# Designs tried in a protein design run: peptides against a protein of PDB entry 5JXT. Part 11

Target 1, 319 residues: chain A of PDB entry 5JXT
Amino acid sequence: SLLPKKEINVYIGMSEMQVKWYQKILEKDIDAVNGAGGKRESKTRLLNIVMQLRKCCNHPYLFEGAEPGPPYTTDEHLIYNAGKMVVLDKLLKRIQKQGSRVLIFSQMSRLLDILEDYCVFRGYKYCRIDGSTAHEDRIAAIDEYNKPGSDKFIFLLTTRAGGLGINLTTADIVILYDSDWNPQADLQAMDRAHRIGQTKQVVVYRFVTDNAIEEKVLERAAQKLRLDQLVIQQGRAQVAAKAAANKDELLSMIQHGAEKVFQTKGAFGTMAEKGSQLDDDDIDAILQAGETRTKELNARYEKLGIDDLQKFTSESAYE

## One batch from the design tools (peptide; made by RFdiffusion4, then SolubleMPNN)

Design b2_p22_1_s1
Fold by OpenDDE base, seed 2:
Structure b2_p22_1_s1 (fold): chain B 319 residues (1-319), chain A 22 residues (1-22)
Amino acid sequence: as target 1 above (319 residues)
Amino acid sequence: MTEAEYRAARAARRAARRAAAL
């Protein structure tokens, strides 16, 4: 029988470089961030800020002028300049030692380019599929990954391209490097490994930048998922959860953690204390804290009714 | 080498690795 998947949110602090770039993004649009634009502020402007902040949470090298040089090199700076890469680097070493195989999902093909350079730098054998991959090349990559005795350790996928009904049950670990706004897209990605033919316990690690916009993206996705479940259970097909955040929701998400980011003169949380020097005990502590916070997050939304889940107020999550 | 030239060279190396893996 297929074992239930284990899902763990992994809360990760920003590197010093991520904090600097996150500050720079907020400062560039400070009037928007402060709500000073009033009724005239376009939803498009707020969506652009959200997209830049999510890029920063993924990797600062998604911006021009962030990569150190000259000389320009692929080196350890690719890892220590992004909190998610520091955790990923340690976690992949553990996963490989366990004889597991891993799917890594992202919303951003440009992040998969960084992860591809990282795989080459660490000597990890990988496959890749994104939205631009031809149909034949997708089949070839899937077959190469799934073949008996495949030496491919990592599969790099965009979440939407990986959602296309493919079977990847030869992997038992799923890393969601970032989250989709639609929690169903992430579920569809997990279902590539968590499907008929899986023989191992599937473990899903969802990376979340702590005290940043990604925490609010996660909360909103959890709220929406619970609402979708209750609507299905109650047969209330008419409660289409508004798929898109309104302006006030987007503004609240942008403002989340912004003050603490402006006050921070270095890295954030565990990245300030240990940086790239995380050991196996530090990873265990991060995973245990993540498991606790994941249970607390789920328990918070399990108590809410349909009417409460339709109200996106930060206040209703703390009552 | 500029950042743009390095990024272009890195992209070309990724494309070459993908073509050789097929």
Scores: peptide ipSAE 0.571, ipTM 0.944, DockQ to the pose 0.626
Fold by OpenDDE base, seed 1:
Structure b2_p22_1_s1 (fold): chain B 319 residues (1-319), chain A 22 residues (1-22)
Amino acid sequence: as target 1 above (319 residues)
Amino acid sequence: MTEAEYRAARAARRAARRAAAL
């Protein structure tokens, strides 16, 4: 029998470099961030800010001039300059020691490039599929990963390319390195491992940058997922179409955590306390805190009706 | 080596690794 998947959000503090880049992104468009642009502010400008902030949450090396050098090297700085990489690096060691295999999903093929460089740097054997992968190469990569006794530990996938009906039940761990705006894309990614033929408990780790825009991306995705469920249950298919964030929603998302980011000198949370020196107890604490916050998040949206889920609740913007 | 040159060289190494894995 297929066991239910366990999904936990892993809330991760920004590194010092991420904080500096996050501040720089906000400062560059401070008038738009403060809502001073009024009716003249384009939705496109706000979407661009959102995309830069999401890039920052993933890895600062997605920006030109962020990599340390010259000389330019692949080294430990690839890890400690991104909170998600610090947690990933510790978590992958644990996963490997447990004899598990892992799918890593991202929305960003350029982040998969960083993860590929990381895999090589750590000596992890991997497969990769993105939106540019030829059909034949995609089949070959899937078959190489799924073969009995495969030495491939990691599969790197873009969420949408990985969502296309493939079977990856030879993995039992799923890492969503970032979230899709459409929670159905992430579910489809999880369902590559959580499918008929899986013999293990599937565990999904959703990485979420704490005190940043990614919390609001996650909240909006959770709202949409609950709305989609209620719409299916109530037969109201027409309600699902209005899910494009408006300007005020985008602005609220950009503003979330911005004040705390501006006040922060250095890194956030466990990244400030320990940085790259995370031990197994720190990982357990992060996972336990994440499990609690995940339950609280789900419980918040489970109580809401269709009309409440259609309202963007800004209440969490001032905490 | 500029950052752009380094990024290009890294991209070429990734492409070569992917081609050799087929």
Scores: peptide ipSAE 0.573, ipTM 0.945, DockQ to the pose 0.628
Fold by OpenDDE base, seed 5:
Structure b2_p22_1_s1 (fold): chain B 319 residues (1-319), chain A 22 residues (1-22)
Amino acid sequence: as target 1 above (319 residues)
Amino acid sequence: MTEAEYRAARAARRAARRAAAL
């Protein structure tokens, strides 16, 4: 029988470079961040800020002028300049050592470019599919990954392209490097490994940048998922979760952790303490803390009814 | 080499690796 998947949110501090870029993004649009633009601030401007902050949470090299150089090289700086890469790098070593195979999903094809450069740098054999991959090349990549005795360890996928009904049950680990606004897209990604034909316990690691916009993306996704579940369960088809955040929700999301980011000199959390020198015990501590926070997050939304979930805009309203 | 030139060269190397893996 298919074992239930284990899902763990992995809360990861920003690197020093991420903090600097996060500050720079907020400072560039400080009037919008402070809500001083009032009704004049466009929803489009706030969405652009959210997208830049999400890029920062993923990797600072998504911005021009962030890569160190000249000379420009692929080296350890590709890892230590992004908190998610530091955790990923340690986690992949563990995953490989245990004889597992891994799907890595992202919303951003440009992040998959960084992950591809990382795979080459570490000598990881990989496949890749994104929204630009031709149908034939997609089939070839899937077949190459799934073939008996495949030497491909990693499959890099955009969440939307990877969500398209494919079977990847030859992997047992799923890493969501970032989250979709629609939790169903992430579930569809997980279901590529967590499907009939899987013989192992599927484990899903969801990377979440701590004290940043991504916590609010996660909360909104969890709220939407619970609401979608309750609507199905209660037959209340008219209670669609608002698919698009309103202006005030976007502003609240942008403001989340912004003060602490401005006050911070250097990296956050375990990234400040250990940086790239994370050991196996540090990873275990991050995973244990993540498992606890995941249970707490789920428990908050499980107690809420449809009417509460429709009004839910921030954690502080239900404490 | 500028950052833009480096990024372009890296993109070309990725494309070449993908084409050789098919």
Scores: peptide ipSAE 0.573, ipTM 0.944, DockQ to the pose 0.628
Fold by OpenDDE base, seed 3:
Structure b2_p22_1_s1 (fold): chain B 319 residues (1-319), chain A 22 residues (1-22)
Amino acid sequence: as target 1 above (319 residues)
Amino acid sequence: MTEAEYRAARAARRAARRAAAL
């Protein structure tokens, strides 16, 4: 029998470099961030800010001029300059010691480039598939990963390319390095490992930058997923139509945690306390806190009806 | 080496690794 998947949101503080770049992104468009443009502010401008903030949450080296140098090197700075990389680096060591194999999903092929450089730097053997990968090369990469006794520990995938019906049940760990706006895309990614033929407990780690836009991306995705489930259960086909965030929703998402980011002189949370020196106990604490917050998030949306889920509940913006 | 030159060199190394893994 296939065991139910365990899903854990892993809430991760920004590095000092991420805080500086997050501030810089907000400051560049401060009038839009403050809502000073009102009804005149373009949805496109807000979407651009959202995309830059999401890049920052993933890795600051997605921006020009963020990489330290000259001299330019691949070194430990690739890890410590991004909170998600610090947690990933410790988590992968644990996963490998357990004899597990891991799928890492991202929305951003340019982040997969950073993860590829990281895999080489750590000596992790990997496969990669993205939207540009030829069909034959996709088959070859899947077969190389799935072969008996494969030495490929990591599979790097873009969420959309990895969602295309492939079987990766030879992995038991899934890391969602970032979230899709459509929660169904992330589910389709998880279902590559969580499928008939899986013999292990599938564990899904969803990385979420704490006190940043990614919390609101996650909340919106959870809300949408619950709404989609209730619409199916109640047979109300007409409700599914509002997939795209409005301007006010985007603005609220951009503003979330912005004040605390501006006040911060350094890193956030465990990244401020330990930086790159996270131990196994720090990882266990992060995972335990993540399990708790995941249950709370799910319980919040499970209690809501269709009419409540259709409203963007800004209530979490006032606490 | 400029950042642009370094990025180009890194991209070329990734392309070479992918080609050697096939």
Scores: peptide ipSAE 0.551, ipTM 0.941, DockQ to the pose 0.617

Design b2_p22_4_s3
Fold by OpenDDE base, seed 5:
Structure b2_p22_4_s3 (fold): chain B 319 residues (1-319), chain A 22 residues (1-22)
Amino acid sequence: as target 1 above (319 residues)
Amino acid sequence: AAAAAARAARAAARAARRAAQR
């Protein structure tokens, strides 16, 4: 029988470099961030800020001029300059030691490029699929990963390309390096490992940059998922989930954690305390804290009705 | 310029590795 998947949100502090780039992104558009643009502020401008902040949460090297050099080679700086990479690097060692195999999903093909460079740097054998991968190459990569005795440890996928009907039940660990705005895309990605033919407990680690826009992306995705579930359960087909965030929602998402980011000198949380020196106990603490916060997040949305979930802006959640 | 060249070289190296995995 297929065991229920375990899903854990892994809340990760920004590295010092991420904080500096996050500040620069906010400062560049400070008038928009402060809501000073009023009704004249374009939704497109806010969406651009959101996309830059999400890039920062993923890896600062997604920006021009962020990569240290010369010599501009792949080295330990690729890991320590991104909180998610620090956690990923430790987690992958544990996963490998356990004899598990891992799917890593991202929305960003350019992040998969960084993850390829990382895999090579660490000596991890991998497969890759994204939206540009030819159909034949996609089949070949899947077959190479799934073959009996495959030496491929990691599969790198874009969430949407990986979501398309493939079987990857030869992996038991799923890492969502970032989240889709549509929670169904992430579910479809998880279902590549969590499917008939899986013999192991599937564990899903969802990486979330703490005190940043990604918490609000996660909250909105969780809200939408609960709304979709309730609509199906109650047969209320007319509840069009507001598919697109409005300007005020986007602004609130951009503002989330911005003050603390501006006040912060250096890295956040465990990244400030330990940085790249995270040990196995630090990872266990991060995972345990994540498991607690995941239960709290789920419990919050489980109590809400359809009407509450439709009205629920992230502000009403601290009263 | 040097950073852009290094990025291009890494992109070419990734493409070459993907081609060799066939």
Scores: peptide ipSAE 0.481, ipTM 0.930, DockQ to the pose 0.565
Fold by OpenDDE base, seed 1:
Structure b2_p22_4_s3 (fold): chain B 319 residues (1-319), chain A 22 residues (1-22)
Amino acid sequence: as target 1 above (319 residues)
Amino acid sequence: AAAAAARAARAAARAARRAAQR
């Protein structure tokens, strides 16, 4: 029988470089961030800010001029300049020691480029599929990953490429490096490992940058998922249509944690105390805290009815 | 210029690794 998947949100602080870039993104569009643009502020401008902030949460090297150099080579700086990479680097060592195999999903093919460079740098054998991968090359990569005794430890996928109905039940760990706005896309990604033919308990780690826009992306995705479930259960198909965030929701999401980010000198949260020197006990503490916050998040939305789940609580950046 | 050249070289190396997996 297929065991239930275990899902854990892993809340990760920004590196010092991420804080500096996050500040720079907010400062560049400060009038839009403060809502000073009023009714004239375009939804497109706010969506562009959201996209830049999400890029920052993933990796600062997604920006031109963020990569250190000379020599402009892959090195330890690729890890320590992004909180998610610091946690990933420790977590992958643990996963490998356990004899597990891992799917890593992202929305960003350019982040998969960074993860590919990281895999090469650490000597991890991997497969890769994204939206540009030809159909034959996708089949070949899946077959190479799934073959008995495969030496491929990691599969790198865009979440969109994971949506193709492929079977990856030879992996038991799923890392969502970022979240989709549509929680169904992430579920479809998890279902690549959590399917008939899986012999292990699937564990899903969802990386979330703490005190940043990604926390609000996660909350909105969790709210939408619960709403979609209740709509299916109650037969109210008309409620599912509010998929796109409005301007005020986008503004609230951009403002979330912005004040603390502006006040922060150096790294944030989990990265401020130990940075790249995280040990196995620090990872256990992060995972335990994440498991607690995941239960709290789920319990928050399980008690809500359809009408409450339709209210986006703009908890202002001041609550 | 050097950063752009290094990025291009890494992109070419990734493309070559993907082609060798075919």
Scores: peptide ipSAE 0.463, ipTM 0.926, DockQ to the pose 0.544
Fold by OpenDDE base, seed 2:
Structure b2_p22_4_s3 (fold): chain B 319 residues (1-319), chain A 22 residues (1-22)
Amino acid sequence: as target 1 above (319 residues)
Amino acid sequence: AAAAAARAARAAARAARRAAQR
């Protein structure tokens, strides 16, 4: 029988470089971040800020001029300059030692370029699919990954390209490097490994930058998922979950952790304490803290009814 | 200029590796 999937949110601090770039993004649009633009601030401007903050949470090298150099080569700096890469680098060593195989999902094909350079630098054998991958190449990559005795450890996928009905049950670990605004897209990505033909327990690690925009993206996705589930269960098909964040919700998300980011000199949390020198005990502590916070997050939304979940999305819509 | 050239070289190397996986 298919075992239930285990989902763990992995809360990760920003590196010093991420903090500096996160500050720079907020400072560039400080009037919009402070709400000083009032009714004149376009929803498009706030969405652009959110997009830049999410890029920063993924990797600072997604920005022009962020890569250190000369020599501008792939090296250890690719890892220590992003909190998610530091955790990923340690977690992949553990997963490989366990004889597991990994799907890594991202929203950003440009992040998959960084992960591809990382895989080569660490000597990890990988496959890749994104939204630009030709149909034939997609089949070939899936077949190469799924073949008996495949030496491919990692599959790199964009969440939307990986969501398209494929079977990847030869992997038992799923890493969501970032989250989709639609929680159903992430579920569809997990269902590539968590499907008939899976013989192992699927474990999903969702990376979340702590004290940043991604925590609010996760909370909103969890609210939406619970609302969608309750609507289906109650047969209330007329409750269209508001598909798009309003301006005030976007502003609140941008403001989340911004003050602490401005006050911070250096890195955040475990990245400040240990930097790139995370050990196996530090990873266990991060995973255990993440499991606790994941249970707390789920328990918060499980207690809410449709009307409560709608009020949280609507009270910001009547001013 | 050197950073842009290095990015282009890495992009070409990624494309070559994907082509060799066929």
Scores: peptide ipSAE 0.476, ipTM 0.927, DockQ to the pose 0.561
Fold by OpenDDE base, seed 4:
Structure b2_p22_4_s3 (fold): chain B 319 residues (1-319), chain A 22 residues (1-22)
Amino acid sequence: as target 1 above (319 residues)
Amino acid sequence: AAAAAARAARAAARAARRAAQR
């Protein structure tokens, strides 16, 4: 029988470079971030800030002029300048030693470019598909990855391109490097490995930048998923979950952790203490803390009714 | 200019590696 998937949110501190870029993004639009833009502030401006903050949480090299150089070559700086890359780099070594194979999903094809450069730098054999990959090339990459005795360790996918009904049950580890606004897109990505034909325990690691917008992206996705489940269970098809965040929701998400980011000198959490020198014990501590916070997050949303889950208010989560 | 050239060179190298995996 297919074993139930284990899902763990991995909460990761920003690197010093990510903190600096996160501050710079907020400062550039500080009036918007403070809500001072009033009724004239476009939803488009807030969506742009959200997009830049999510880029920062993924990797600072998604910004023009962020990459250090000359020589502008792939090196250890590609790893230590992004908290998610530091954790990924250690986690992949463990996964490989266990004889596991891994799917890495992202919303951002440009992040897959960074991950591709990383795979080459570390000598990881990989496949890649994204939204721009031709249909024939997608088939070829899937077949090469699924081949008996395939030497391809990593599959790099955009979440939506990887969601298209493909079978990747030859992988047992799924890393969601970032989250979709639609939790169903992430579930569809997980279901590429967690499907009939899987022989191993599927483990899903969801990377979440701690004290940043990604926590609110995750919370919103979890809330939406629970609402969708309750609507299905109660037969209340008329509760159309508002498909798009409103202006005030976007503003609240942008403001989350902003003050602490402005006060921070250097990196966050384990990234401040050890930087790129994480050991196996540090990874275990991060995974254990993540498992605890994942249980707490799930328990929070399991207690909420449909009416509470419809109210995206920061206040209703503290009673 | 040098950073843009290096980004273009990496993009070309990625494209070449993907073509060689076919």
Scores: peptide ipSAE 0.471, ipTM 0.929, DockQ to the pose 0.564

